# Ledger of designs, part 55: peptides against a protein of PDB entry 5OK6

Target 1, 215 residues: chain A of PDB entry 5OK6
Amino acid sequence: ELPGLDSQWRQIENGESGRERPLRAGESWFLVEKHWYKQWEAYVQGGDQDSSTFPGCINNATLFQDEINWRLKEGLVEGEDYVLLPAAAWHYLVSWYGLEHGQPPIERKVIELPNIQKVEVYPVELLLVRHNDLGKSHTVQFSHTDSIGLVLRTARERFLVEPQEDTRLWAKNSEGSLDRLYDTHITVLDAALETGQLIIMETRKKDGTWPSAQL

## One batch from the design tools (peptide; aimed at target 1 E175)

Design b2_p27_5_s2 (made by RFdiffusion4, then SolubleMPNN; from b2_p27_5, 15 letters changed)
Fold by OpenDDE base, seed 3:
Structure b2_p27_5_s2 (fold): chain B 215 residues (1-215), chain A 27 residues (1-27)
Amino acid sequence: as target 1 above (215 residues)
Amino acid sequence: SAAEEARAAEAARLSKVTDEDLAKASA
């Protein structure tokens, strides 16, 4: 059952618990397609439950690039394409209006950046490869706040690198050259790593030499 | 630096993007 329109507005737009609430690292937020949200706003602000402004089910279809993996379109802009709601507000809207059949929620996490919290709408998808087999990539998603050390550990795990084996990372840059990721304590963001970027894990040879030192 | 600008630009893609957030991310 739909609550009263004023109650809906207060619940969703309340600055303490609604859309305007402060971001907190680790919390889940959800994307809502902007047009639907604006229609909902008009509906609840109109004060007439029988209004032709009824928004219907939440439909985020325009935010997705595919209905298989449910990946977001690139270049979506907050306030233009979507609105972010905290989990509680999202769940209220879904309970009241429903979500389009078969469509998954678009859940994202708040991350802590230097001096700022943000909802990470686009985590970074990196292509992890071994230096000796560039044709076998593993696509792995990372947060912008993940360390290069985590990327390296993840690469080691994916490639079943033994603990005693020494490894290091290279990033293929836009110019096609390889940049050495020396500092493993910096973040994916600090390293300016991008989705689709090739990350090469180099394994030290048994003779103690690096493969790249011979190039 | 170019790296700082790139990081700032990437950070700007993250939400919520308020003017204050953008200012903090670019600092």
Scores: peptide ipSAE 0.135, ipTM 0.701, DockQ to the pose 0.022
OpenDDE base, seeds 1, 2, 4, 5: peptide ipSAE 0.099, 0.122, 0.070, 0.108; ipTM 0.663, 0.688, 0.628, 0.655; seeds 4, 5 fail the geometry check

Design b2_p27_5_s3 (made by RFdiffusion4, then SolubleMPNN; from b2_p27_5, 12 letters changed)
Fold by OpenDDE base, seed 4:
Structure b2_p27_5_s3 (fold): chain B 215 residues (1-215), chain A 27 residues (1-27)
Amino acid sequence: as target 1 above (215 residues)
Amino acid sequence: SAAEAARAAEAERLAKVTDEDLAAASA
């Protein structure tokens, strides 16, 4: 059952628990297609529950580039293409209006940046490969706030590298050359790693030499 | 490419603090 229009507005828009509440790191927020949200706003602000402005079920179809992996279109802009709602508000709207059948929620995380919290709408998908088998990639999603160390650990795990084996990372740059990721303490953001970028894990040889040193 | 530009834009968005970010944080 739909609550009263004023109650809906307060629950979704109030500054304490609604759309405008402060971000907290680690929280889940959800994207709502802007047009739908504006329609909802018009509906609840209109004061007539029987209004023709009823928004219907939430439909984020225009935000997706595909219906297979449910990837977001690139270049979406907050306030223009979508609004961000905290989990509670999102779940209220879904419970009231429903979500388009088969369409997944667009859940994103609040990340802690050096000076501010932001919702990370586009996490980085890296292609992890081994230096000796560039054709076998593991696509793994990372936050921009994840360390290069985490990328390395993840690569080691995916490739079943033994603890005693020494490894290091290379990133293929836009020029096609390889840049060493020397500092494992910097973030994906600091390293300017991007979605689709090839990250090469090099494993040290038993003789203590690196494969790349012989190139 | 447009895709590269879009990814760069996200990184840029995350790397800077905007007035909107500050407003949201102080709400």
Scores: peptide ipSAE 0.358, ipTM 0.815, DockQ to the pose 0.018
OpenDDE base, seeds 1, 2, 3, 5: peptide ipSAE 0.033, 0.024, 0.033, 0.026; ipTM 0.594, 0.539, 0.572, 0.558; seed 3 fails the geometry check

Design b2_p27_5_s4 (made by RFdiffusion4, then SolubleMPNN; from b2_p27_5, 13 letters changed)
Fold by OpenDDE base, seed 3:
Structure b2_p27_5_s4 (fold): chain B 215 residues (1-215), chain A 27 residues (1-27)
Amino acid sequence: as target 1 above (215 residues)
Amino acid sequence: SAAEAARAAEAARLSQVTDEDLERASR
């Protein structure tokens, strides 16, 4: 059964555990389509459970670019297109109203940027390729806060590189040239990597030479 | 400027990572 309307409001909107709670790095937050959320607000504030303002099940369909990969549309804005809820609040709403059948939750992580915590709604999608087979790409999402080392490890895993094989990364820049990612301790943000950018994993030859040194 | 201050205030209010947040973090 649905909790009382006042109880619903307190669980979702209170500043301690609800929508206005402080962001904490590593926590999951969820997107809720703005129109649905406003309908819910009107419903619980109206004080009539039998009113025509019942929001129905959560439906985030308008936030998705496609229903295959469930990618978000570009350019969505908090407060205009969606609201962000902490995991507890999201799970309450889902338990009370349900989520549209077959539609996945839109889960995002709080990240720590210098002097600020924010929900990373749009992680960086990189195109990972091997130097010897540029036609086989793996699209992988990374946080702006992920290290280049993690990108390299992920590339090695995706391409089934053996532990004894040495690898390094190159990024294709806007000019079409390749910039070597020397420092694996810097972040994706520090390296200024962008969504759709090609990242080339180079594997060292058995003779100890690098393929790029011969170009 | 007042406009810049207003944009900065709005960006600070939002919970989502904004382009302004990324620009500030990359400096």
Scores: peptide ipSAE 0.465, ipTM 0.799, DockQ to the pose 0.018
OpenDDE base, seeds 1, 2, 4, 5: peptide ipSAE 0.393, 0.027, 0.033, 0.280; ipTM 0.756, 0.573, 0.566, 0.737; seed 2 fails the geometry check

Design b2_p27_6 (made by RFdiffusion4)
Pose (drawn by RFdiffusion4):
Structure b2_p27_6 (pose): chain A 215 residues (1-215), chain P 27 residues (1-27)
Amino acid sequence: as target 1 above (215 residues)
Amino acid sequence: STATERLTETLTELTTTLTELTTTLTE
């Protein structure tokens, strides 16, 4: 059952429960298409529960590239295309109004940057492959703030690399050549990795030689 | 040559020139 209009307003907009919730690293926020949010706002501020301004189910279809991979469209601007809600507010709104059938939520995380916290709406999507098959990829989203070491550990896990196997990473650049990702302590941002980039994990041979020594 | 290969060649030439100028000044 729907809460009253003022109750909905307090839950979604205010304090720890709503949009005013402080940004804390690691917390989840969700994207809501702006038109739907404005319609909900007009409804809860209008004083009439029976109003035709009732927004209906949340539908973020215009925010997605397609329904095959459900990727968020690039180039979206907060306050213009979408509004961010903390996880609790999103949960409440979905419980009240429903979410379009078959559509996934758009969940993003708060990250720490040198002097600010922000929701990372566009993490870096990397295609992780082993050197022997450059077409067999695990597509994984990493934060700009994740380390290259995390990228390597993730690639190892995704490919079920055994503990005794030694592995290292390369990145294929826009010129079609390879840049060695030497330092596991630096971040994806420091390494200037971009969404859609192919990351190649090579495995050392049993004799101790590396496949890349052949390049 | 790619843009990276051209930039590497230019930087090599500038390093060589700077080494030669240092040697001349030391002499």

Design b2_p27_6_s1 (made by RFdiffusion4, then SolubleMPNN; from b2_p27_6, 23 letters changed)
Fold by OpenDDE base, seed 5:
Structure b2_p27_6_s1 (fold): chain B 215 residues (1-215), chain A 27 residues (1-27)
Amino acid sequence: as target 1 above (215 residues)
Amino acid sequence: LSASELEKRRREEEERRRREELERALR
C-alpha cells in the first residue's frame, strides 16, 4: 500500500534522511532517472492518488548503455539525467512503486575528496594486464580515492602472483607512452588514471632484473 | 652539480631508458 502523498514527499524530499541529506563518506546512494522522478514529484504534489500522473515502476533504462553489464552511459549529469537518493529513500520508492523487472539498482558510494564529499557515479575502470601477456586484460573498477597500492595488490591478486614475486605498475598515457607508477601511496585520482586506461603489471625476473631493463 | 644531483639525473635517465624499452617491448 502506498503511503499518503504528503508522507511520500516528506519521506523522500527532506534534508535529514531524504534527497537533501548531507553526504557521508562510505554511504550508498542510488540513481533515479530524472523523468521518472519528476513524474513522481508531480504525482505526489498533485494530491490525487488516482491521478493519471502515477509514475509507475522505477525504470532507469535510459541511464544504461547496455542491459548486459548494466554500465552507465557516459556523460550523465546529476539533476539533468538522474537524481541521487540515499539508500533509505531509494528503498522506500522501490517498495512503493517497484523497480523495472530485471533491472539492477544503480548503487554508488560517497567518497571523500579533498574538501568535498561526492557520490562517485563513475568509478575508474582500469584495464589490468601483465607485461608478458598484453592480450589478457582484467577490467577492474576502482574508486578515485583508492591508492595505487590497492591497484597493484588487486592486479597481483587477479593474476595470481605469488607473495614473493616483486611487481610494479606502469600506466599507458594518452600519448602512448608508459608512465611508471612509482608512488603507491597516491590515489587513482592523484595519478590521473582514467577509465579504459591500460595498467601494466611488470613482474621482476628470478635473476633480479626487470623485463623493462632488458628490452 | 652536487653528487646528489648527478645521482638523481642518472636515475632519471635510467628510468627513462627502461620506460622506452618497455614501450618497445609492449608495442
Scores: peptide ipSAE 0.024, ipTM 0.493, DockQ to the pose 0.034
OpenDDE base, seeds 1, 2, 3, 4: peptide ipSAE 0.022, 0.021, 0.019, 0.008; ipTM 0.516, 0.389, 0.432, 0.339

Design b2_p27_6_s2 (made by RFdiffusion4, then SolubleMPNN; from b2_p27_6, 22 letters changed)
Fold by OpenDDE base, seed 2:
Structure b2_p27_6_s2 (fold): chain B 215 residues (1-215), chain A 27 residues (1-27)
Amino acid sequence: as target 1 above (215 residues)
Amino acid sequence: LSAAELERRRREEEERRRREEERRRRE
């Protein structure tokens, strides 16, 4: 059952639990297509529950690049293309209006950046490869706040590297050269890693030498 | 009213409006 229009507005827009509430690191927020949200605003502000301004079910179709992987279009802008709602508000709207059939929710996490909290709408997709098999990439998503150490651990896991094997990472830069990721404590953001960037895991040889030292 | 009923009414009204716009374009 749909609550009263004023109740809907308060639940979704109030500063404590609604759209305007403070971001908290690790929390889930959801994207809602802007046009639908504006239609909903008009509906609840209109004061007539039976009005022609009823928004219908939530449909985020315009935000997706594809319906296979449900990737977001690039370059979407908050406040223009979508609004962000906290999980509670999102779930209220879905319960009241429904979500388009077969369409997944667009869930994103709040991350802590230097001096700001932000919903990470676009996590970084890295192409992980081994130094000896550059043709076989594994695409893995990382937060900008993830450490290079996590990237390395993830690469080791994906490539089934034994615990006793020493590994290190290289990033292919825009110039096509390889930059070694020496500091594993810095973040993906600090390392300026970007979506689609090739990350090469080098494994130390049994003789104690690195492959890159011989090339 | 249920969301389903409101959505039905919305669709009916949109269809009515569309038909009216089509009529106006033919006139």
Scores: peptide ipSAE 0.150, ipTM 0.685, DockQ to the pose 0.005
OpenDDE base, seeds 1, 3, 4, 5: peptide ipSAE 0.089, 0.121, 0.093, 0.094; ipTM 0.620, 0.647, 0.642, 0.629; seed 4 fails the geometry check

Design b2_p27_7 (made by RFdiffusion4; failed a check: the pose's geometry)
Pose (drawn by RFdiffusion4):
Structure b2_p27_7 (pose): chain A 215 residues (1-215), chain P 27 residues (1-27)
Amino acid sequence: as target 1 above (215 residues)
Amino acid sequence: SVPPTPTTALSLDRDAFAVHAPPPPLS
């Protein structure tokens, strides 16, 4: 059952429960298509539960590239294309109005940057492959703030690399050559990695030589 | 620029981050 209009407003807009919730690293926020949010706002501020301004189910279809991979469209602007809600507010809105059938939520996380916290709407999607098959990829989203060491550990896990196997990473650049990702302590941002980039994990041979020595 | 290497996705993971926090309590 729907809460009253003022109750909905307090839950979604205010304090710890709503849009005013402070940004804390690691917390989840969700994207809501702006038109739907404005319609919900007009409804809850209108004083009439029976109004035709009732927004209906949340439908974020216009925010997705397609329904094959459900990727968020690039180039979206907060306040123009979408509004961010904390996880609780999103949960409440979905419980009240529903979410379009078959459509995934758009969940993003708060990250820490040198002097600010922000929701990372566009993390870096990396294609992780082993050197022996550059077409067999795990596509994984990493934060700009994740370390290259995390990228390596993730690639190892995704490919079930055994503990005794030694592995290291390369990145294929826009010129089609390879840049060695030497330092595992720096971040994806420091390494200037971009979405869609191919990250190649090579494995050391049993004799101690590396496949890349052949290049 | 050289076109990207074509690939077949074994999986798509949208969340492999180092930092996570539990969701806030619900009322």

Design b2_p27_7_s1 (made by RFdiffusion4, then SolubleMPNN; from b2_p27_7, 8 letters changed; failed a check: the pose's geometry)
Amino acid sequence: MAPPTPVTALSIDRDSFSVHAPAPPLA

Design b2_p27_7_s2 (made by RFdiffusion4, then SolubleMPNN; from b2_p27_7, 10 letters changed; failed a check: the pose's geometry)
Amino acid sequence: MAPPIPVEALSIDRDSSSVHAPLPPLS

Design b2_p27_7_s3 (made by RFdiffusion4, then SolubleMPNN; from b2_p27_7, 8 letters changed; failed a check: the pose's geometry)
Amino acid sequence: SAPPVPVTHLSIDRDAYSVHAPPPPLA

Design b2_p27_7_s4 (made by RFdiffusion4, then SolubleMPNN; from b2_p27_7, 9 letters changed; failed a check: the pose's geometry)
Amino acid sequence: PAPPTPVEALSIDRDSFSVYAPPPPLA

Design b2_p27_8 (made by RFdiffusion4)
Pose (drawn by RFdiffusion4):
Structure b2_p27_8 (pose): chain A 215 residues (1-215), chain P 27 residues (1-27)
Amino acid sequence: as target 1 above (215 residues)
Amino acid sequence: SEEETAAAMRAEEREEKREEKLEELLE
């Protein structure tokens, strides 16, 4: 059953429960298409529960590239295309109005940057492959703030690399050549990695030689 | 010399991209 209009307003907009909740690293926020949010706002501020301004179910279809991979469209602007809600507010709104059938939520995380916290709406999507098959990829979203060491550990897990196997990473650049990702302590941002980039994990041979020594 | 120049230019392009992206993230 729907809460009253003022109750909905307090839950979604205010304090720890709503949009005013402070940004804390690691917390989840969700994207809501702006038109739907504005319609909900007009409804809860209108004083009439029976109003035709009732927004209906949340539908973020215009925010997605397609329904095959459900990727968020690039180039979206907060306040213009979408509004961010903390996880609790999103949960409440979905429980009240529903979410379009078959559509996934758009969940993003707060990250720490040198002097600010922000929701990372566009993490870096990397295609992780082993050197022997450059077409067999695990597509994984990494934060700009994740280390290259985390990228390597993730690639190893995704490919079930055994503990005794030694592995290292390369990145294929826009010129079609390879840049070695030497330092596992630096971040995806420091390594200037971009969404859609192919990351190649090579495995050392049993004799100690590396496949890349052949390049 | 041509190979060292091309490697330096690629390194500078990577640093520029990193700085532009950091600026966009701090906005």

Design b2_p27_8_s1 (made by RFdiffusion4, then SolubleMPNN; from b2_p27_8, 11 letters changed)
Fold by OpenDDE base, seed 1:
Structure b2_p27_8_s1 (fold): chain B 215 residues (1-215), chain A 27 residues (1-27)
Amino acid sequence: as target 1 above (215 residues)
Amino acid sequence: MEEEKKRKEREEEKKKKREEKLEELLK
């Protein structure tokens, strides 16, 4: 059963658990298609439960690029295309109105940027490859706030690199050349890594030399 | 000297891209 319209408004829009709740790093927030949300606002503000303004089930179809991988369209703008809700508010709306059948929730994490928290709507998808097999890529999602060290550890894990093997990373730049990622303590953002960028893991040879030094 | 120049240019480009991405993330 749907709660009273005033109760819905208070739970979703207001209070310490509503849409206006402060962002906290690591928390999950959810995207809601803007037109649906505005329809819901009009419905609950209208005071008539039988109003023609009933929003129906949540449908985020217009936010997705495709219904296979459920990737977001590029260039979506908060407040224009979607609204962000904290997990509690999202779950309430889904409970009350339902979510379109087969459609996944659009969950995103709050990240800490310099001097501000933001919901990271577009995490970075990197193409991880080994230096000796550039044709076999592993697409892995990272936060802009993740360290290059984490990217390296992730690459080592995906390629089943033994602990005793030494590895290092290269990034293919826009010019097609390779940039060495020397500092593993900087973030993906600091390294200016982008979605779709090729990241090459190089493994040190048994003789102690690096393959790239022989090129 | 030319390789060092190219390296510096790439580092400056990365710095610019980082700032642009940060601005994008802050919108």
Scores: peptide ipSAE 0.508, ipTM 0.885, DockQ to the pose 0.747
OpenDDE base, seeds 2, 3, 4, 5: peptide ipSAE 0.499, 0.503, 0.501, 0.505; ipTM 0.884, 0.882, 0.886, 0.884

Design b2_p27_8_s2 (made by RFdiffusion4, then SolubleMPNN; from b2_p27_8, 13 letters changed)
Fold by OpenDDE base, seed 5:
Structure b2_p27_8_s2 (fold): chain B 215 residues (1-215), chain A 27 residues (1-27)
Amino acid sequence: as target 1 above (215 residues)
Amino acid sequence: AEEERRRRRREEERKRRREELLKKLLE
């Protein structure tokens, strides 16, 4: 059953648990398509629960570029294309109005950037490959705040690298050359890695040499 | 000396790209 219209407004728009609550690193926030949200606002502000302004179920279809991988369209802007809600507020709206059948929630994490928290709407999608098979890429999402060490561990896991095997990473740059990722303690952002960038995992040969000359 | 200059240039380029990416993230 739907709460009273005023109660809905208070639950979603309040500064403690609603849309305007402070961001906290590691917390989940959800995207809601802007037009739906504005329709909801008009509905709850109208004061008539039987109004023709009823928003219906949440439909984020316009935010997705595809319904297979459910990737977001590029260039979406907060406040123009979508609003961000904390998990509690999102779950309230879903419980009240439902989510369009088959659509996944658009969950994103708050990350800590220099001097600011942000909801990371666009994690970095890296193309992980092995040095000996550049044609088989694994697309993996990383936070800009994830370490290169995590990227390396993830690559090792995806390629089933044995613990005793030595590995290192290279990033293909815009010029087509390879930049070695020496420091595994820096972040994806620090390394200036971008979505769609090829990351090559090199495995040390049994003879102790590196196959880098063949990359 | 040349290798060190190349390393510095790569680090500077990386730093510039980082700042550009950070700017986009903060928009």
Scores: peptide ipSAE 0.588, ipTM 0.917, DockQ to the pose 0.563
OpenDDE base, seeds 1, 2, 3, 4: peptide ipSAE 0.582, 0.582, 0.585, 0.581; ipTM 0.916, 0.916, 0.917, 0.915

Design b2_p27_8_s3 (made by RFdiffusion4, then SolubleMPNN; from b2_p27_8, 13 letters changed)
Fold by OpenDDE base, seed 5:
Structure b2_p27_8_s3 (fold): chain B 215 residues (1-215), chain A 27 residues (1-27)
Amino acid sequence: as target 1 above (215 residues)
Amino acid sequence: SEEEERRRRREEEKERRRKELLEKLLS
């Protein structure tokens, strides 16, 4: 059964556990399509539970570019295309109204940026490849706050690199050349890595030489 | 040297891109 309209409003819009609550790094927030949310607002503010303003199931279809990989459309803007809700508020709305069948929730994490927390709506999608097989890419999502070390570890795991094998990363730059990612302690953001960028994992040869040194 | 100048330009471009990405994240 749906809670009272006033109760719904208070639960979702409050500053402690609702839409207006402070962001905390590592917490999950969820995107809700703006028109649905506005319809919900109109419904709960109208005071008539039987009104024609009932929003129905949450439908985020317009936020997705495809229904296969469920990637978000580029250029979505908070407050215009979607609203952000903390996990508790999202789960309340889903429990009350349901989510459109087959649609995954759009879950995103709060990240810590210099002097501010933000919900990272667009994680960085990197194309991981091996130096000896550039045609086989693994698309992996990373936070802008993830270290290059994590990218390297992830690449090693995806390519089943043995612990004793030495590896290093290169990023393909805008000029088509390769920039070596020397510092593994900096973040993806600090390295200025972007979605769709090719990241090449180089494995050291058994003779102790690097393949790139022979080019 | 030419190598130092190339390195400088790459770092400047990287910093520019980093700034643009950060601005995008903060928008």
Scores: peptide ipSAE 0.505, ipTM 0.891, DockQ to the pose 0.657
OpenDDE base, seeds 1, 2, 3, 4: peptide ipSAE 0.495, 0.498, 0.500, 0.499; ipTM 0.888, 0.890, 0.889, 0.888

Design b2_p27_8_s4 (made by RFdiffusion4, then SolubleMPNN; from b2_p27_8, 16 letters changed)
Fold by OpenDDE base, seed 4:
Structure b2_p27_8_s4 (fold): chain B 215 residues (1-215), chain A 27 residues (1-27)
Amino acid sequence: as target 1 above (215 residues)
Amino acid sequence: EEEKKKEEEKEKEKKKKREELLKKLLE
């Protein structure tokens, strides 16, 4: 059953877990398509529960570029294309109105940037490959705040590298040059890694040599 | 010495790219 319109408004907009809640690093927030949200606002502000302005199920279809991987369209803007809701507010709306059948929630994490928290709408998608098979990439999402050490661990796990094997990473630049990721303590952002960038994991040979001086 | 200059230039370019990425992330 739908709560009273004033209760809905208070809970979603002005509640302790409402839209205006301060961002906290590591928390989950959810995207809601802006037109739906505006229709919901109009509905709950109208004071008539039987209004023709009833928003129906949450439908984020316009935010997705595909229904296979459920990737977001590029260039979406907060306040124009979508609104961000804390997990509690999102779950309330979903419980009240439903989510369009088959659509996943668009969950994103709050990250800590220099002097600001942001919901990371676009995590970095890296193409992880082995030095000996550059054609077989594994796409993995990372936060801009994730360490290169995490990227390396993730690559090792994906490629089933044994603990005793030494590995290192290279980033392929747009110009085709390779940069060695020496410092594993810096972030993905610090390394200036971008979505679609190829990250090459090199495994040290048993003879103690590295496979290629080209890497 | 020339190799050191190339590394410094590359580090400056990476820093610039990082700043651009950070700017986009803050938009």
Scores: peptide ipSAE 0.505, ipTM 0.875, DockQ to the pose 0.587
OpenDDE base, seeds 1, 2, 3, 5: peptide ipSAE 0.499, 0.501, 0.502, 0.502; ipTM 0.873, 0.873, 0.876, 0.874

## One batch from the design tools (peptide; aimed at target 1 N132 P211)

Design b2_p28_1 (made by RFdiffusion4)
Pose (drawn by RFdiffusion4):
Structure b2_p28_1 (pose): chain A 215 residues (1-215), chain P 28 residues (1-28)
Amino acid sequence: as target 1 above (215 residues)
Amino acid sequence: EEEEEEAAEEREEEREEAAEALEEWSES
């Protein structure tokens, strides 16, 4: 059952429960298509529960590239294309109005940058492959603030690399050549990795030689 | 102009060789 209009407003807009909730690293926020949010705003501020301004179910279809991979469209601007809600507010709105059938929520996380916290709406999507098959990829979203060491550990886990196997990483650049990702302590941002980039994990041979020594 | 055309051909060739080496390396 729907809460009253003022109750909905307080839950979604205010304090710890709503949009005014402070940004804390690691917390989740969700994207809501702006038109739907404005329609909900007009409804809750209108004083009439029976109004035709009732927004109906949340439908973020215009924010997705397609329904095959459900990727968020690039180039979206907060306040123009979408509004961010903390996880609790999103949960409440979905419980009140529903979410379009078959559509996934768009969940993003707060990250820490040198002097600010922000929701990372566009993390870096990396294609992780082993050197022996450059077409067999695990597509994984990494934060700009994740370390290259985390990328390596993730690639190892995704490919079920055994503990005794030694592995290291390369990145295929826009020129089609390879840049060695030497330092596992630096971040994805420091390594200037971009979405859609192919990350190659090579495995050391049993004799101690590396496949890349052949290049 | 001629030096620019030759430098463009050299960059294309280096890119074709790097693609071929990478393909052969992946198949090995």

